# Peptides against a protein of PDB entry 6RGO: the designs that were tried, part 54

Target 1, 392 residues: chain A of PDB entry 6RGO
Amino acid sequence: MALKLLGFNQDATCFSVISSNKGVTIYNCDPFGKCFELEKSTSNDEELDFLVEMLFSTSLIAVVDKTIGASKRKKLKIVNTKRKATICELTFPHEIMDVIMNRKIICVVLKSDQIFVYDISCMKLLRTIDVRGEKLKSTSKFRNSEAVGDIGVRVSLSTDNNSILCYSSYSKSDKENAPLNDIVVFDALKCIQINVLPAVHQSNIVCIACSPDGMLMATASEKGTIIRVFKTIDTENDEPILVNEFRRGSRPSRISEMKFNHDNTLLACVGESDTIHIFALPVTTTEADANEDDTLQQSSHSLSSSINGLQYISKGLANRFGKIIVSKIPTQSQQRHVAYIKIPENAKYRIGFPKDTTNTIHICGEDGNYLVYSIPRNEVGPCTLVKSNTFD

## One batch from the design tools (peptide)

Design b1_p19_1 (made by RFdiffusion4)
Fold by OpenDDE base, seed 5:
Structure b1_p19_1 (fold): chain B 392 residues (1-392), chain A 19 residues (1-19)
Amino acid sequence: as target 1 above (392 residues)
Amino acid sequence: EEEEQIEELQELLEEAEEE
């Protein structure tokens, strides 16, 4: 049977799949089992496509039927899974490309490069963000989606109540073919722009991950060779703070998903490669909690790899072309993965980090495998398989 | 209808805050 993965919920307690025979199925991770099923509306052998976003382990889901030829591709349904009933339905002017939520907001991304921000508690529209802006409205002949490969506005939302929204935006270059290589950081509750990170890659951004607390953001371009991690809110001399630059690989390969773990110590990435990569982030000791004097001398020889000062060699190559403020972190500071998982070649996998176990990763495959891995803390190497289940 | 939808949304959001 053909399976299509929709992904994990925010805390990796559940995952969603499309079965070519059944429709949408939601699985609980522990105890492992089917918790919800949405039956097919049509008996046709059409390739089913859906968006499903679940609010944690709750009975609240957002559903979009993206099946080709369906008039429903512009409709968002909010569904109570316990009642098996639609609470409300929203209709959009354009096809829905993505839906993300937390306890406070729903964001709906349209094919028009618009982001609709809703208060989830009443489904009231708070903001419409037009990523193309007014200047491009005149020349926006809808590029027929066939020739525009999978290049659109990418979004990620913090899972906390601060509701930090990160989205890809067009560079301010007056070129008709400006890349989606800027990031905007937006407070979705207050409806204000907090920050703009210009030209974070040379090509279009295809993957974004926000940390659960909204303080960090990871980005990857179409090349998928380098992942950059930035602070979202903080700036240094009005410039974006680059925390890490990771090397996934030497060969181009698309990254489909990235996620932070709950404590911002790990970043995982998955995509078209045979390998899930897990990177270690520096523990940002918030200076605040240093005052509690508890003298527990646990001499854990943390390998303080002294990250000796990132001397910002601001070699001012003031070349006359617009400041590509890619601070070229010297190629020497590109970190590799600390852990990895081997997956079948050409298998699509999704990743999730459970809240309570910061060294555990959940993965699921279109091969029908749900796998739980332990991540090594003290060594660079493969993750250890802890649990395995199968689904259909 | 809109009030009943808001009440049902609020009940489900309360379930999300207890987790």
Scores: peptide ipSAE 0.512, ipTM 0.931, DockQ to the pose 0.721
Fold by OpenDDE base, seed 4:
Structure b1_p19_1 (fold): chain B 392 residues (1-392), chain A 19 residues (1-19)
Amino acid sequence: as target 1 above (392 residues)
Amino acid sequence: EEEEQIEELQELLEEAEEE
């Protein structure tokens, strides 16, 4: 049977799949099993297409049926899975491209490059973000949606109650074909823009991940060779803070998904390559409770390793290209993965990090495999398979 | 209708806060 992966929920306790014969199925990860099934409404041999977003392990799901006709593709259903009933239905002016949620908000991304932000508790519209309308204030032409394939606005939402929304936006370049290479950081509860990260890549951003706490964001372009990690809220001299730059590979390959673990120590990425890559993040020691007085005079010699490797790119080119976030990280010092998982080249996989085990990753494939891996802590190497299940 | 929808949404959100 053809399986299509929808993904994991926020804490990787469940994942959703489309089965060509059954419709939408939600699986629980532990204990492994079916927890919900949405039956196929149509007897036609039409290829099933759905969006499903669930609220953690709850019976609250958001569903978009994309299988039949332009009308259904504009409808969001909020469904109680215990009752098997639709609570409410919202209709949008354009096709729904993505849906994301947390305990406070739902964000709906349209093919029009609009983001609708709702209060989940009452389904009231808090904000409409018009990414094209912001571009039209700078550039006269709509991106012809027909010519540029699968490149739309990308979004990611923090899983906490701070509800930090990161989305891709069009650069202010006077070029008719401005790339989606800016990031906006938005407080979805207060409906305020917090930060703008200009030109974080040279090409369109195709993948974004927000950390669970909303303090970090990872970005990947169409090239998928470099992943950049930024602070979302904090700035240094009104400039974006680049925390990490990771090299996935030397060959271009699309990244379809990225996830942080719950303590912001790991970033995983998956896509069209035969490899899931896991990167280590520096532990930002929050200077919390260093109030304890313990006087131990350990003379830690300041290894002032003067990384003087500021190659002065000549002053002359800086004036024409708007402030490109020049990676201060030398290309030779780009961090590689600390761990990896090999996957079948022709199978799409999705990834999730469970809340309780920061060194465990959940993965599921269109090959019908649900796999749990242990991530090595102290060594660079392959992840170890801990548990495997199959689904149909 | 809208009040019943809000009540059902609130019940499901309370389940999400206990996790």
Scores: peptide ipSAE 0.516, ipTM 0.931, DockQ to the pose 0.731
Fold by OpenDDE base, seed 3:
Structure b1_p19_1 (fold): chain B 392 residues (1-392), chain A 19 residues (1-19)
Amino acid sequence: as target 1 above (392 residues)
Amino acid sequence: EEEEQIEELQELLEEAEEE
């Protein structure tokens, strides 16, 4: 049977899939089993397409039926899975591209590059964010909406109550074809922009992950070779906003999903490659308690090694071109603990981090495999398979 | 109708806070 993965919930206790014969099925991870099934409304052999976002382990899901016609693709249903009933239905002016939620906020991303932000407790609209609209005041050329290929606004929301929303935005370049390579950080509760990270990649951003606490954000471009991790908030200290820069690989490959673990020590990525990559993040030790006076005499051996001419672009030109936030982190020095999982070629996988075990990752495949892996702490190497289940 | 929808949403959100 053809399976399509929808993903894990926020805490990786459940995952959702589309089965061509059944419709949407939600599985519990432990104990492994079906917890909900949404039957397909039509007997037709139409390729099923859905968006489903689940709120943790609760009976609250958001559902978009994308299978049938342009009208259904504009409808969001909030469903109680215990009652098998629709609580409410919202209709949008354009096709829904993505839905994300936490305990406070639901965000709906449209094909028009609009983000609708709702208070989930009453489904009240708090804000409409027009990602194109800020640019349209200057350039009358509607990009023909038909040629909106795979490049759209990407979003990620913190799973905490702070509800930090990160989204891709168009660069202010006077070029008609400005890339989606800026990031906006937005407080979804207060409806205020916190930060703007300009030109975080050279090409369009295709994947974003927010940390559970909203303090970190990871980004990947269409190339998928480099992942960048940023602080979401400017600290008053002259600390670099760019925390880390990971290399996934040498070959271009689309990253479909990234996730932080619950303690911000790991970042996982999955996509079109045969490999899930897990990167270790530097623990931001708050320098509070290192008052210990260990006077270790750093012998001043003058390694005069000629660091050749990376031209420091002089301080004077930096004032006119906006802050080049991409300080080149010297790639050489960080022994990055990297773990990996090999997955079947051409199988799409999704990833989740459980709350209780920071060194465990859940993965599920369109091949019908649900797999639990242990992540090595002190060594670079493969993850160890701990548990496996199959689904249909 | 709208009040019953809000009440049902609140009940489901309370389930999310106990986890």
Scores: peptide ipSAE 0.507, ipTM 0.928, DockQ to the pose 0.715
Fold by OpenDDE base, seed 2:
Structure b1_p19_1 (fold): chain B 392 residues (1-392), chain A 19 residues (1-19)
Amino acid sequence: as target 1 above (392 residues)
Amino acid sequence: EEEEQIEELQELLEEAEEE
């Protein structure tokens, strides 16, 4: 059967798939099993296409049927899975490209490069963000975005109640084809822009991940060779703080998904390559808990020496044009993965981090495999398979 | 209808806060 992965929920307790025969199926991770099924609305052999976002382990899902008709692609259904009933339906002026939620908000991304921000508790519209309208104010002509079907606004939302929304925006370059290489950080509850990171990559951003707490953001371009991690809120001298620069590989390969673990110590990425990469983030030791056990200090010293290398912001290249404020981390200081998982070639995988186990990663594949891996902490190497299940 | 929708949304959000 052809499977299409929709992904994990926020805490990786569930994942969603499209089965060509059944429709949408949601699986629980532990205990492993089918928890919900949305049957096909049509008997046609049409390739099923859905967006499905689940709110944690709850009975609340957001569903967009993209299979048939331009009208359905503009409808968001909020569904109670216990009742198997639609609570409400919203209709948008344009095709829905993405949906993301937490306990406080739903964000709906349209093909028009608009982001609609709703209060989830009442489905009231809080804000419409027009990413193109911001570009027009900067004299940049509309890209005929119709021609580049796969490059649109990317979003990520913190899973906490602070509801930090990160989205890709068009660079203020006078070029007709300005790339989506800026990031805006937005407080989705207060509806306030809190930061702007200009030109974080040379090409369009195709993947964004916000940390669960909203304090960090990872970005990847269409090249997928470099991943950058920034602070979302904090700035240094009104400049964006680059925390890490990771090298996934030397060969271009699209990254489809990135995730932080719940304690912000790991960043995983997956995409078109045969390898899931896991990177270690520097543990921000808050000075407060320095009272307990001496033994962990030795491993932190090697990471701190690499962080001090980031402070050599060479003052010299502050020339007048909208410079990539991203300190060119010398290619020699680009960190590699600390762990990896090999996946089948041509199988799409999705990733999730469970809340309770910071050294565990959940993955699922369009090959029908759900896999749980243990991540090595002390050595650079392969992850160890702990549990495996199959689904259809 | 709108009140019943809000009530049902609130019940499901309470389930999300207990997790």
Scores: peptide ipSAE 0.507, ipTM 0.928, DockQ to the pose 0.716

Design b1_p19_1_s1 (made by RFdiffusion4, then SolubleMPNN; from b1_p19_1, 7 letters changed)
Fold by OpenDDE base, seed 3:
Structure b1_p19_1_s1 (fold): chain B 392 residues (1-392), chain A 19 residues (1-19)
Amino acid sequence: as target 1 above (392 residues)
Amino acid sequence: EEEKKLKELQELLREAEKL
């Protein structure tokens, strides 16, 4: 059967899939099994398309039926899965492209490059963010809505109550074809812009991940060769906002999803490649414990060759205020453990990190596999398969 | 009816705060 993955919930306790014959199914990860089914309302052989966002392991889901007609694609339903009942229904002026949520906020991304921010507790609109800004009042050139392919506003929301929203924005270049290569950091509760990171990539940003605590964000461009990790907040201490650069590979490949683990020690990425990559993040050790571990100097040589592809982002990434945001990360010091999982070619996978086990990753495939892997701590290498289940 | 739906939403959110 054709499966389409919707992804894991925030704590990787559940995942959602579309089955062509059944509609939407939600699986529990442990114990493994079906916990909810949304039956197909139509007997038609139409390709099913849905957005489903689940609030942790609760009975609260946000659903968009993208299958049939322009009207349904503009409707968000808040559903109680235990009752199979619609609690709330919202209608938007444009097609819904994405929905993200936490315990406090729902964000709805539209095809118009608008983000609607709601207080989940009452479904009150807090803010409409127009990512295209006021410049659109003059240029009636709607980029032909058909050729708005895979390039749109990307969003990520912290899973905590701070509700830090990161989104891609258009560069201030007066060029008609400005790339979506800026990042805005937004406090979704206070409705305040915290930060703007200009030109974090040379091309459009296609994937963003926010850390659970909202203190870090990861970005990838259409090239998907370099992943950048940034602090979301400017520290007064002139500390570099760019804390990390990772090389996924030398070949261009789209990254579809990235996630941090719950303690910000790991970043995973998945996409069109045959490999899930897991990167170790520097633990921000507070200065106290820096003294003892002098001994592990020697094996530095081999990993250096892959990181040396720090493309000198040329002097042109000077902010209008001359601050080079992309400071040279010193290439030398951090032996970062890299783990990987090989996945079948042409199988789409989604990733999730469970809360209780920071060195475990959950993955699920459109091949009908749900897999649990252990991540090696002290070596570079493959992850070990711990558990496998199949779904239909 | 709307008040009942709002109370149901708030109950589900209280379940999420316990996780």
Scores: peptide ipSAE 0.618, ipTM 0.960, DockQ to the pose 0.654
Fold by OpenDDE base, seed 5:
Structure b1_p19_1_s1 (fold): chain B 392 residues (1-392), chain A 19 residues (1-19)
Amino acid sequence: as target 1 above (392 residues)
Amino acid sequence: EEEKKLKELQELLREAEKL
């Protein structure tokens, strides 16, 4: 049977899939089993396409039917899965491309490069962000949507209540072909722009991940060779703080999903390659807790890989080209993965990090495999398979 | 009817705040 993966929920306790025979199915991860099914509305052999965003392990889901005609592709349904009932229905002027949710906010991304931000508690529109309108203020030419191929606005939302929204925006370059290579950081509750990260890649951003707490953001371009991690809120001398630069590989390959673990110690990426890569992040010691005097001399030889190598490469090449975040990180300080998972070639996988087990990763494949891996802590190497289940 | 749907939405959100 053909499966299409929709993904994990925010805490990796559930995942959703489209079955060509059944429609949308939601699985619980532990205990493993089917918890919900949305039956097909049509008996036709039409290729099913849905957006499904879950609110953790609750019976609240947001659903968009992308299969059946232009009207349904513009319609968001908020559904109670326990009752199989529609609570709310919203209709948009354009096709829905993405939906992201937390406990406070729903963000709806349209094919028009508009982001609609809603207060989930009352389904009131808080803000419409027009990413094209920002481009048109900088570039006088309306680009018709047809010439923007598979490159649209990308978004990620923090899973916490702070509701930090990161989205891709067009660079302010006077070039007719300005890439989607800027990032805007937005407080979705207050409806305030917090930060702008200009030209974080040379090409269009195709993948964004916000950390659960909204303090970090990972970005990848259409090349998918380099992943950059930034602080979202903090700036140094009014410049964005680049925390890490990771090398996924030497060959171009699209990254489809990235996720942080719950404590911001790991970043995973998956895409068109035969390998899920897991990167270690530096432990951000918040300077605040350094004052409690607890003298526990536990001589844990933490392999302090002394990333003392912040060699400030000198100011010299501030030449005429707009402030591309040229990797101030020397190519020598590009970190590789600390762990990996091999997956079947051309198999689409999705990833999730459970909240309570920071060194565990959940993965599911369009091959019908749900797999739980343990991530090695003290060595660079393969993850260990802990549990496996199959679904149809 | 709309008020009942809004109350149901708010109940599900209170379930999510306990997770």
Scores: peptide ipSAE 0.621, ipTM 0.960, DockQ to the pose 0.662
Fold by OpenDDE base, seed 2:
Structure b1_p19_1_s1 (fold): chain B 392 residues (1-392), chain A 19 residues (1-19)
Amino acid sequence: as target 1 above (392 residues)
Amino acid sequence: EEEKKLKELQELLREAEKL
């Protein structure tokens, strides 16, 4: 049967799939099992397409039926899974491209490059963000973007209550074909723009991940060869702080998803390649609780030497046009993965990090595999399979 | 009816804050 993955929830306690025969199914990860099913309303042999966002392990889901006709593709349903009942239904002027939520906020991304930000507690609209802005409205004839259905505004939301929203925006270039290579950091609760990271890639951003706490953001372009990690809020001399630059590979390959773990020590990425890559982030030692206890001289091979390489922000080419050339981290300082998982070629996978185990990753595939891996701590190498389950 | 649906939404959100 054809499976389509919808992904993990915020804490990787559940994942959702579309089964061609059953409709939407939500699985619990531990104990593994089916926890919800939304039956297919139509007997048509049409390829099922849904957006489903689950609020943690609760009975609250947001659902968009993208299968049937232009009218349903504009409808967001808030559903109680325990009651199998629609709590709220919203209709949008354009097709819904993405939906993200946390405990405070729900964001709806439209095909019009608009982001609708709602207070989830009352479903009140807080903000409409128009990513194209006023100037692009005049010349944006609908790109015949029918052919390139995959370039649009990307969003990520912090899973915490601070509700930091990161989204891709068009660079201020007067070119009709401005790339979606800027990032805006937005406080979704206060409805305030916090930061703007200009030209973080040379091409359109196709994947964004916000950290659970909203303090970090990872970005990848269409090339998928380089992943950049930035601070979201903090700036140095009004410039964006690049924390890491990771090299996924030398060959172009689309990244479909990235996730931080819950303590911001790991970043995972998955996409069209046969490999899930896991990168280590520098642990910000908060100086606080140096309680004196025992002398285990673990040889902290000081990752400090790699941080000093980032201070060579060559002051030189502040070119007059406000292009923050994100300092090309010398190709020599591009970090590789610390761990990897091999996945079947042509199988789409999704990733999630559980809250309670910082060195564990959950993955699920359109091949019907749910897999739990242990991430090696001290060695560069493959992850170890801990649990495996199958779903249909 | 809308008030009942809003109360149900707020109950599910209170479940989410306990996780």
Scores: peptide ipSAE 0.623, ipTM 0.961, DockQ to the pose 0.667
Fold by OpenDDE base, seed 1:
Structure b1_p19_1_s1 (fold): chain B 392 residues (1-392), chain A 19 residues (1-19)
Amino acid sequence: as target 1 above (392 residues)
Amino acid sequence: EEEKKLKELQELLREAEKL
């Protein structure tokens, strides 16, 4: 059967899939099993497409029927899964491209590059962000949006109540083809722009992840070779703080999803490659607990040539992008461990981090596999499979 | 009817705040 993955919820306790025969199915991760099924409204052999965003392990979901020919691609339904009932229905002027939520906010991304921000408690519109409108103040030509294929506004929202929204924006370059390579950081509750990170990549941003606490964001371009991690709120001399730069690979490959774990110690990425990558983030020890005199014995063991990926902090980036203050991570010695999971080349996977186990990752595939892996912390290497289940 | 749906939404959100 053709499966299409929708993804994990915020705490990786559930994941959603589209089955060509059944419609939308939500699985619980532990105990593993179906917790909800949304039947097809039509007997048509049309390829089903949906957006489903679940609010943690609750019976609250946001659903968009994106099926081709469906007049529903502009409709957001808020559904109680326990009652199988629509609580609220919103209609938008344009096709819905993405939906993201937390306990306070729903964000709806439209094909028009608009972001509608709602207070979830009353479904009141707080803000419409027009990502194009900030550009259109300079260039009146509606470029025919026909050739803007898979490149649109990307969003990520913190899972906490602070509701930090990160979104891709068009660079203020006078070039008619300004890339979506800026990031805006937005307080979704107060409706205030907090920060702007200009030109974080040379090409369009295709993936963004916000940390659960909203303090970090990860970005990847259409090249998917480099992942950058920034502070969201904090600046140094009014300039963005680059915390991390990771190399996923040397070959271009699209990244479809990135996730932080709940303690901001890991960043995972998945996409079109045969490999899920997991990067260790340096723990920024706030200076307070530096009193434990733990004698780090310099085990000088010659870790081999594979770590050569870190040396390309090319001095050349500082001149072309504004002064991205690469915070000198003082501890050159913290080997950023990289873990990986091999996946089938032709299967799309999604990733999630459970809250209770910071060294565990959940993955699910369009191949019908739900897999739980343990992440090695002390070495560079493969993750260990802990649990497996199958779904249809 | 809308007030009843709003109360239902707020109940589900109170469940999410306990997680």
Scores: peptide ipSAE 0.627, ipTM 0.961, DockQ to the pose 0.665

